# Designs tried in a protein design run: peptides against a protein of PDB entry 7RZF. Part 205

Target 1, 358 residues: chain A of PDB entry 7RZF
Amino acid sequence: PFQEEHLKQLYKIVPIKDIRNLYVTFPIPDLQKYYKSNPGHYLGHLIGHEGPGSLLSELKSKGWVNTLVGGQKEGARGFMFFIINVDLTEEGLLHVEDIILHMFQYIQKLRAEGPQEWVFQECKDLNAVAFRFKDKERPRGYTSKIAGILHYYPLEEVLTAEYLLEEFRPDLIEMVLDKLRPENVRVAIVSKSFEGKTDRTEEWYGTQYKQEAIPDEVIKKWQNADLNGKFKLPTKNEFIPTNFEILPLEKEATPYPALIKDTAMSKLWFKQDDKFFLPKACLNFEFFSPFAYVDPLHCNMAYLYLELLKDSLNEYAYAAELAGLSYDLQNTIYGMYLSVKGYNDKQPILLKKIIEKM
Target 2, 358 residues: chain A of PDB entry 7RZF as posed
Amino acid sequence: PFQEEHLKQLYKIVPIKDIRNLYVTFPIPDLQKYYKSNPGHYLGHLIGHEGPGSLLSELKSKGWVNTLVGGQKEGARGFMFFIINVDLTEEGLLHVEDIILHMFQYIQKLRAEGPQEWVFQELKDLNAVAFRFKDKERPRGYTSKIAGILHYYPLEEVLTAEYLLEEFRPDLIEMVLDKLRPENVRVAIVSKSFEGKTDRTEEWYGTQYKQEAIPDEVIKKWQNADLNGKFKLPTKNEFIPTNFEILPLEKEATPYPALIKDTAMSKLWFKQDDKFFLPKANLNFEFFSPFAYVDPLHSNMAYLYLELLKDSLNEYAYAAELAGLSYDLQNTIYGMYLSVKGYNDKQPILLKKIIEKM

## One batch from the design tools (peptide; made by RFdiffusion4, then SolubleMPNN)

Design b2_p21_3_s3 (from b2_p21_3 with F6Y S7T N10G P12E)
Fold by OpenDDE base, seed 2:
Structure b2_p21_3_s3 (fold): chain B 358 residues (1-358), chain A 21 residues (1-21)
Amino acid sequence: as target 1 above (358 residues)
Amino acid sequence: SLPGEYTPLGDEFYLDLALSL
């Protein structure tokens, strides 16, 4: 276990590659025994969330961070790490203390809101989806992963243990949140900007680094992290599929799309899946407007319209992606193209959201 | 990775180094 002397440390590491990474790490108890509740997964889901009011959304808005990942990693026996990792921009490298302040503001928001059972339920549902379809997509990768899992879980639970959240344990979520404090932090910054500014060399690979104690003033700044009103819990993900029924193949199913609706304003073609047998669909819409490409002005207006539409839909993009849904919008010479793909169950919800923004 | 599984953005080497120091 890390002793107090190993906490509140900053490591400046020189990479071989031109990368800029920040690792904010917290020693936490071994959570393996709590796999049924998986409090680290709950926190990783929220801290790593990409939706409106997320940590990433704010850090991206400032131009400091490109990507963010949060979650638990195994350590030595008897402890784990909770890690918040970001890809830094050049500007973000200058604002590391403020980035970490925002991390603690978000963590403080999680403490203030308390554990949410609905968030746990979403994690459970997402994991159930992933479990149900994992084996269908990549059977070869499954066997090697099982062998690793057998060391950690009872044989009877090995197949499900990683995916089956069963118990909402707010006490364990709070326990982990109590470890995510400035006094328990270890920070590593990986950047070529530290070249020639290091005083230590790692024994095995010769990696150059500098170790510094984080100043007490900085720790205190992070300890006094205010509630930032920009941070919000995510909204409920309406796109998570719950129905996975595969409809039986119709006797009259054609190998090509059949015209099933023909009106003055619309034609609808349908083809049932006869190959994949997944609860997935592809919806493709072509919209025709005589004005979309009549002149350069209308063409530019149609382009701007679509860009504005995309921007207005960005709030749903991450939630849709998590739920295994995607959409695409493109300008065409005749008007606009819309595609919606993924699990069929909640496609109508996503389609409705798109249409409501149109 | 499943949502909430930690997958390092950078080279895992630097994370492992940071955790070992």
Scores: peptide ipSAE 0.360, ipTM 0.856, DockQ to the pose 0.690
Fold by OpenDDE base, seed 5:
Structure b2_p21_3_s3 (fold): chain B 358 residues (1-358), chain A 21 residues (1-21)
Amino acid sequence: as target 1 above (358 residues)
Amino acid sequence: SLPGEYTPLGDEFYLDLALSL
């Protein structure tokens, strides 16, 4: 376990590649025994969320961060790490203290709201979907993975333990949140901007770094992180599939798309899946407009319309992706193309959201 | 990775270094 002398440290690391990363790390207890509740996964889901009112959404809006991930990593015997990692912009590299302040503001929001059983249920449902439809790994790789996992899980649970959440444990969520404090932080910044400003060299690879104590004033600033009104818990994910029924193959199922509707305004082709037998569908819409490409002005207007539409749909993109749904919108020389793909159960909901924004 | 599973954005080497220092 880290001693107090290893906490509240800042590491400035010189990379070989031109990368800008921030690692905000917290030593936490070993959570392996709590795999059925997985409080680190719950917190990683919320801290790493990309929807409206998320940590990433706010940090992106400031131009400081491109991407964010949060979660647990194994440490040495008897402890783990909780890590918040961001890809920094050039501007974000100048605002690391404020980025970390926003992290603590979000963590403070999670403390204020308390553990949410519905969020746990969504994590459970998402993991159950991922488990149920896990692609078949290569037998050798799968066997080797299982052999490694046998050290941590009962034999009967080895196949499911990584995916299936069973127990909502708000006490364990609060316990982990109590470790995510400024007094327990270790910060690493990876940037070429530290070249020639380091005083230490790592022995194995010759990586140059500097270690500094984080000033008490900065720790106090983070300890006094207020509730930022821009941070909100995510809304319920409407796109998580619950029905996995596979319809029987029709007797007259064609090996190619059949025209099932023909009108003056629309044609509809349908092909039933006769190969994969998954509760998935691909909906493809081609819209034809004689005005879309009549002149350069109309072309530019059609482009701008689609960009605005994509921007307006961005609030659903992450929730849809998590639920195994995707959409695509493209300009075509004849008008517009829309595709909706993934689990069929909630495709009508996503399609309705798209139509409501059009 | 599953949602909420930590996957480093950068080279895992620098994370491992940061955790070992």
Scores: peptide ipSAE 0.347, ipTM 0.846, DockQ to the pose 0.738
Fold by OpenDDE base, seed 3:
Structure b2_p21_3_s3 (fold): chain B 358 residues (1-358), chain A 21 residues (1-21)
Amino acid sequence: as target 1 above (358 residues)
Amino acid sequence: SLPGEYTPLGDEFYLDLALSL
């Protein structure tokens, strides 16, 4: 366990590669025995969320962060780490204290809202989808992984323990949130900007670093993190599939797309999957407009329209991606192309959202 | 990776270093 002397530390690390990373780490209890509830996964899902009102959305809007991940990592025996990791912009490297303030504001928002059973249920459902459609791992890798996890899980659960959530434990979520405090923080900044500003060298690889105590005034600033009104819990993910039924292959199934609808304004082609037998579909729409490329002005307007449409759909992009749905929008010489791919169950919902923004 | 599963954005080496210091 980290003693108080190991907390409230800042490490400035010089990388070999030109990378800018921030690691905000918290020592937490060993949560392995709580794999059925996995409170670290619940918190990682929320802290690492990319939707509107997320930590990443706000930090990205300021130009400080490109990407963000959050979650638990195994530590030495008897403890773990909760880690918030961001890819820093050059500007973000100058605002690390304020980035961390926003992290604590988001954590404070999570405390104020309390544990949400519906969020746990979404994590459960997403993990169940991921498990159900897990590709066959290579036998050697799989056996080595199983051998490693047999120390932690019952033999009958070892295949599912990493994926299947069973128990909502708000008490454990609150317990982990109580460890995510400024007084328990260890900060590492990885940047070439620290070259020639370090005073220590790591013994194994010769990595140059500097260790500093975080000033008490900075800790106090983070402790006094208020509720930032820009931070919100995500909305319910309406794209999570629940129906995985595979329809039987039709007797008249053609090896090529068949024309199933022909009207003055539309043609619809359909091909049933005869190979993969997955509850997935690919919807492709080509829109034809005689005005799209009639002149440079219309071409530019069509381009601008599509960019605005993409921007208006960003609120759904991450939730769709988490649920195994994707969409693509492209300009064509004839107009526009739309593709919707992934699990078929919620594709109509995503397609409706796209159409409502068009 | 599962949603909310921690995957380091940078080289895991620097994370492991930061956790070992």
Scores: peptide ipSAE 0.373, ipTM 0.861, DockQ to the pose 0.719
Fold by OpenDDE base, seed 1:
Structure b2_p21_3_s3 (fold): chain B 358 residues (1-358), chain A 21 residues (1-21)
Amino acid sequence: as target 1 above (358 residues)
Amino acid sequence: SLPGEYTPLGDEFYLDLALSL
């Protein structure tokens, strides 16, 4: 376990590649025995969330961060790490203290709201979907992974252990949150901007780095992180599929799309899946407008319309993606193309939201 | 990756280094 002398440290690391990464790491207890509740997964889901009121949403709005990932990683024997990792912009590299302040403000929001059983249930449902439709991993990788898992789980649970959330344990969520404190932080910044400013070299690869103690004043600023009113828990993910029924193949099913509706304003083609037998659908819409590309002005207006439409749908994009739904919107020379793909159960909900924004 | 699983954004090497220091 890291002693107090190993905490509140800042590492400035010089990369070979032109990358800018921030790693905010916290030593945590070994959570492997709590796999049925997986409190680290619960926290990683919320901290790594990309929806409105998320940590990433705020950091992106400031132009400081491109991407964010949060979660647990295995450490040495008897402990793990909780890691918040961000890809930094050039501007974000200048605001690392403020970025970390926002991380602690978000963590403080999670403490103030307390553990939410509905969030745990969404994690459970998402994991159940992922397990049920886990693509056949390449046999070689799967066997090696199972062999590793056998060290941690009973044989009867090995196939499901990574995905089985069974027990809501708010006490364990709070226990992990209590480890996500400034006094328990280790910070690493990876940037070429530290070239020529380092005093140590890693022995194995020759990586140049500098180690510094984080000033007590900075630790105190992070300890006094207030509730930032911009941070909110995510809303319920309405796109998570619950019905996985596969409809029987129709007797009249054709090997090609059949025209099932033909009107002056619309043609509808349908093809039932006869190969994959998945509870998935692809909805493709071609919208035709005689005015879409009549002149440069109309072309620019059609482009601007789609950009505004995409922006208005961003609030649903991440929740849809987590639920295994996707949409695509493109300008065409005749108008607009819309595609909705993924699990069929909640596609009507996503489609309705798209049409309501159109 | 499942929501809440940690997948490094950068080269895992620099994370492993940061965790080993």
Scores: peptide ipSAE 0.361, ipTM 0.859, DockQ to the pose 0.743

Design b2_p21_3_s4 (from b2_p21_3, 6 letters changed)
Fold by OpenDDE base, seed 5:
Structure b2_p21_3_s4 (fold): chain B 358 residues (1-358), chain A 21 residues (1-21)
Amino acid sequence: as target 1 above (358 residues)
Amino acid sequence: MLPGEFTPLGDESYLNLALSL
């Protein structure tokens, strides 16, 4: 485990590739024995959330960060890490201290709200769905993976342990949150902008880096992180499927799409799944407009409209994706194409939201 | 991995370095 002398350190690392990354790392206790509650997954879900009032949403609004991921990482036996990793913009590289301040403001928000059983239940439900409807893997890779995880889980649970949550443990969530403090931080910044400014070389890969102590004034600034009123817990995810009923095959089911509705304004084709028997659907809509491609102006206006529509749907996209729903919007020479895919139970909700924004 | 789970962006070598240093 890292000792006190290894904490409050800043590493400036020179990459081979032109990348800009920030790693904010916290040493945490070994959580392996708590896999049934998985408090690191709970915190990773919230810190890595992309919805309104999330850490990522605020950092994107500042133009500092492109992507954010958060979660536990295995160390060695007896310790783990919690890591927040962001892809930095060029501007974000100049605002690393402020980015980390926002991270601590969000963590402080999580402390102020306390552990939420409903959030745990959503994680549980999402993981249960992911397990139940897991795709077939290549046997060789799957067997090798299972053989590896037999070192960590009971034989009876080895297939379920990475997915199925059983116990809400607010005490463990609070315990991990108590480790996510400025005094326990290790910061690594990866950027080519540090080329020629490093004084050390890593032994194995020859990576050039510089190590610096984080100034006590900066640590104190992060310790005094206030509640930023822009940060909010996510809303309940309405896209989580609850109905997994598979309708029986119709006796007259055709191997190809059948025309089930024909009107002056619409045609509808339907094909029942006769192969996979999954509680999933694929809805495809082609909207025809004589104006979509009549001239270059209308074509560009149709493109602009679609980009604005996609932007207006970003608030739902992440929550839908978490729940195994996706949508796609494309311009066509005839008008617009919309696809909605995933679990059929909540597709009407997503489709309604898309249509209401259109 | 569910969306939001830690996947290091870029080369895993830099994460390993950040964790080993």
Scores: peptide ipSAE 0.024, ipTM 0.651, DockQ to the pose 0.610; fails the geometry check
Fold by OpenDDE base, seed 2:
Parts: sequence; C-alpha cells; structure tokens
Structure b2_p21_3_s4 (fold): chain B 358 residues (1-358), chain A 21 residues (1-21)
Amino acid sequence: as target 1 above (358 residues)
Amino acid sequence: MLPGEFTPLGDESYLNLALSL
C-alpha cells in the first residue's frame, strides 16, 4: 500500500501514442469482502455519470474533457484504488488543477447529499438486468474468467458476485468517500507535451516521466472545494426495464414483416421475434417530407434540425443507454429516419421523449 | 460494464505505470 510519502504526488508521463489523459487515484481499503454492497460501484456510477449536472457534463461544457470514467480498481490483496480517469482536450491539459478542483467539488456534493438508497436500487436493478440477459461468451474466455474470480468469491456465488447487489451500506459509501480527499491523491498526466521535460525513466517499459510533489497551496485549494451549484445528483432513470414478459409466438407468424396498418399518413409493418425470444424490440420509423431534399438549403436545414434534435436529446441518451436502450436519428433523401432499440418495456417512454422534442 | 465506469481490464499500461510509480 502507498505510504504518506507516496501521496500528493504528480506524475507527468510521456506516452508513445498521441493521447492526453488524466488519472486521479486514491488508495482505498480492500472492498472485495463487500461485493454484495459494492460501494465502489455506487460511487463509480455517480462520478462517472454523464447526465445533466454530472461531473462530465460540466467539464465538457468547459471544453476540457471528452470522456470520464470512475471506479474501483483492484490492487494487491489488502488494498484497492479508486480512480477517476478523463480524456483531456488540448485546453483541458492547461486546466488540470481546475479539472481536479471540479472533481473534489462533485465529491463534496456527494458528501453533502449523503448515500442515496434509490441510486443503489438503480445500480442493483441495472446489474440484475445485465446478469439476467447476459450474452453467451466464448467458452475458453468465460472459463478463464471464472477460474480467476474463484479466488475472490464463494463457489456458490461466483456467477452472480460481479452483478447481484444485495445490501445497501451507506456506512461503506461514506467510508470510501472519506478516502477521496486531496491529501490522499495521486495524479498522473499523460501527454506528449512532456517530451524533453522528464527526468526519470521507468524500469520495465522505459517510459519517460517526471515526479513532482503537488504544492500545499494546490492541496489546500482542493480541500477548500466549495459546493458548485452546477453539480446535481442524477434524476431517477425512467428507462430501467421492469417487465420482461415474452409474448407467445403468434400461430400465423410470418418470416417477414406483415403490413398491419395502411393509411394515407402511415404504413406499419410488424414482425414478432421468432429466433431470440428476448424482451427486446427494434422500432424503425421513416418520416417523409417533400421539403427535406428539395434544394441545397432545405437539405442543410434538415441536417441542422437533426443535429439540434440530437443535441437536445443528449440528456436522455445516457440514461437510456444505461438501461439497455438506444436510438439513432439520420437524414434521408425523403426526410428522416428514427430507430429505437433495446428492452421493449421502456421503449415507449424513450420514443415519447424523442417525439416531444421533435 | 456500464458507461462511465472504470474497467480494470483494459490496455491500462499507463494506468498501471501511474499505479506502479
């Protein structure tokens, strides 16, 4: 485990690839025994959230970050890490201290709100869905994975332990949050901009790096992170499926889509799933407009409209994706195409949201 | 894994470096 001398360190690392990454790492206790509550997953879900009022949403709005991931990583036996990793823009590389300040502001928001049982329940439900409808893996890979995790979980639980949450443990969430402090931080910045500015070489891979102590003034700045009013907990995910009923196959089910509605304004084709028998559907809509492609101006207006529509739907896209729903919007020479895919239970909700924004 | 969650099993060479340093 890292000692105090290994904390509050900044590493400037030269990559081989042209990448810009920030790793903000916190040593945490070994949470393996708490897999049934998985407090690191709870925090990873919130810190890594992409919805309105999230850490990523704010950092994207500033043009500093492209992507963000957060969660626990296994260390050696007896300790773990909590890591926040971001893909930095060129501008974000200049604002690393401020990015980390925003991370601590978000963590402070999580402390102020306290552990939320409803968030745990959503994580539980999402993981249960993921387990229940898990795709078949290649036997060799699956066997190797299971053999590995047998070191960590009881034999009876080895298949479920990575997915099924059982216990809401606010005490453990608070315990992990208490480790996510500026005094416990290790920062690594990966960028080619450090080429020729390093003084050390890593022994195993020859990676060039520089190690610096983070100034006490910067640590104090992060310790004094206020509540940023832009940060909010996510709203409840309305797209989490609750009904998984598979309707019986119709006796006259055709191998092709049947025309079930024909009107002056709409045609509807339907095909029941006769192959997979999953509680999933694919909804495809083609909208026709005589104006969509009549001239270059209208074509560009139709394109701009869809880009604005997509942007306006971003608030739902992440929550839908977490719940195993997706949508796609495309311009066509006839108008527009909309696809909605995933668990059929909540597709009407997503479709309604899309249509209300149109 | 869910979007936004850290996957401990990636091409984490730089992360492993950052953790080993």
Scores: peptide ipSAE 0.028, ipTM 0.673, DockQ to the pose 0.485
Fold by OpenDDE base, seed 3:
Structure b2_p21_3_s4 (fold): chain B 358 residues (1-358), chain A 21 residues (1-21)
Amino acid sequence: as target 1 above (358 residues)
Amino acid sequence: MLPGEFTPLGDESYLNLALSL
């Protein structure tokens, strides 16, 4: 495990690829024995959240970060890491100290709110859905994976241990959250902008890097991270499916979509699933407008409208995606195409949100 | 992988390097 001399370090790394990444790493205890509560997943879910009031939402609003992921990573036996990784913009590369300050402000918000049982329950429900409706894997890969994880889990639980949460453990969440402090941080910045500014070479890959101690003044700034009023816990995910009932196959089920409604303004085709028997649906809407492609101006207006509509739907997109729902919006030469896919239970909610924004 | 699960967005090699340094 890292000792005190390995903490509060900054690594500037030169990549082969043109990438800009920030890794903020915290040494944490081995959480393997706590797989039933998985406190690292709880924190990863919140820190990695993309909804309104999230860390990513704020960092995107500043133009500093494109993407963010957070979670536990295995180390060696007896320790793990919690890592926050971001894809940096060119501007974000200039604001790394401020990005990390915002990370600590968000972490401080999580401390102030304390562990939330409803968030754990959402994680539990999402993972249960993912397990229940897990796709068939290639036997070779699956067998190799299972053989590996047999070292970590009881035989009876080996199939479920990576998915099924059983125990809400606020004490373990707080324990991990207490390790996410500036005094326990390791920072790595990966950018070609450090080319010719490094003084070390890594032995195995020949990667050029520079190691620096993070100044005590910077550590103190992060330690004094205030409650940024822009950070909020996510709202409850209304898209999590709860009904998985599969309707019986209709006696007159056709192998092709049947026209079930024909009006002057709409046609509706329906095809029941006769192959997969999943609690999923695909809703496809084609909207016709004689104005959508009449001239270059209208075409560009229709394009701009959909881009603005997509932007206005970003608040729901992530929560829907977590719940196994997706949507797609496209311009056509005839108008607009909308697709809504995933678990059928909450599709009406997502569809309603889309239509209310239109 | 659920959305938001920690997938190294970068080359895992650089993350492993950052963890090994």
Scores: peptide ipSAE 0.040, ipTM 0.699, DockQ to the pose 0.607
Fold by OpenDDE base, seed 1:
Structure b2_p21_3_s4 (fold): chain B 358 residues (1-358), chain A 21 residues (1-21)
Amino acid sequence: as target 1 above (358 residues)
Amino acid sequence: MLPGEFTPLGDESYLNLALSL
């Protein structure tokens, strides 16, 4: 594990590709033995959340960050890392200190709210759904993965251990949160803007970098991170499926879609799943408008409408995606196309929200 | 992996550097 002299370090790294990334890394204890509570996953879920009042939402609103991921990463035996990684904009590259301040403000919000059993329950339910309805993986990759994880889990649990959340452990969540402090930080900034400004070369890949101590003033600024009133815990995810009933096959089920409704304003085709027997559906809507492609102006208006609609749906998109729902909106020469896919139980909720925004 | 969870970014070299340095 890193000693104190390895903490509070800033690395400026020159990439081969034109990329701008920030890695904020915290050494944490080995959480492997706590897989049934998985406190690092709980924190990763909240820190990496994309909904309203999230860290990403605030950083995006400032134009500093495109994407954010957070979570535990395996280290060596006896220690792990918690990493917050962001894709930086050009402007965000100038505001790295302020981005990290916002990270600590969000972490301080998590401390102030304390561990939430309902958030743990959502993670448990999501993982249980993901396990229960897991797609078939390529046998070679799956076997190699299972062979690897046999070193970490009991044989009886090896198939379920990555998905088993059994124990709400607020003490372990707090223990990990206590490691997410400015005094325990390692920062790496990856940008071509550091070309010709580095003084070291990495041994294995020849990567050019510079190592600097983070100034004590900056550490103190982050230590004094206040509660930012813009940060909120996520709301409960309404898209988590709870009904997994598979309806019996209809006696007259056809291998092709059947026309079940024909009206002046709509045609409805239906095909029951006769192959996979999953609690999933695919709803596809083609909306026809004689105006959608009549001229360049109407075509551009239809395009702008869908871009605005997609933007207005972003608040639901992430929560739906977490729950294994997705939607797609496309312009067509005839009008627009909407697809809603995933678990059938909560599709009506997502569809209703889409239609209400339309 | 769920959205927002740490996925190994394709250029693991920089992450390995960030972790190993």
Scores: peptide ipSAE 0.016, ipTM 0.595, DockQ to the pose 0.523; fails the geometry check

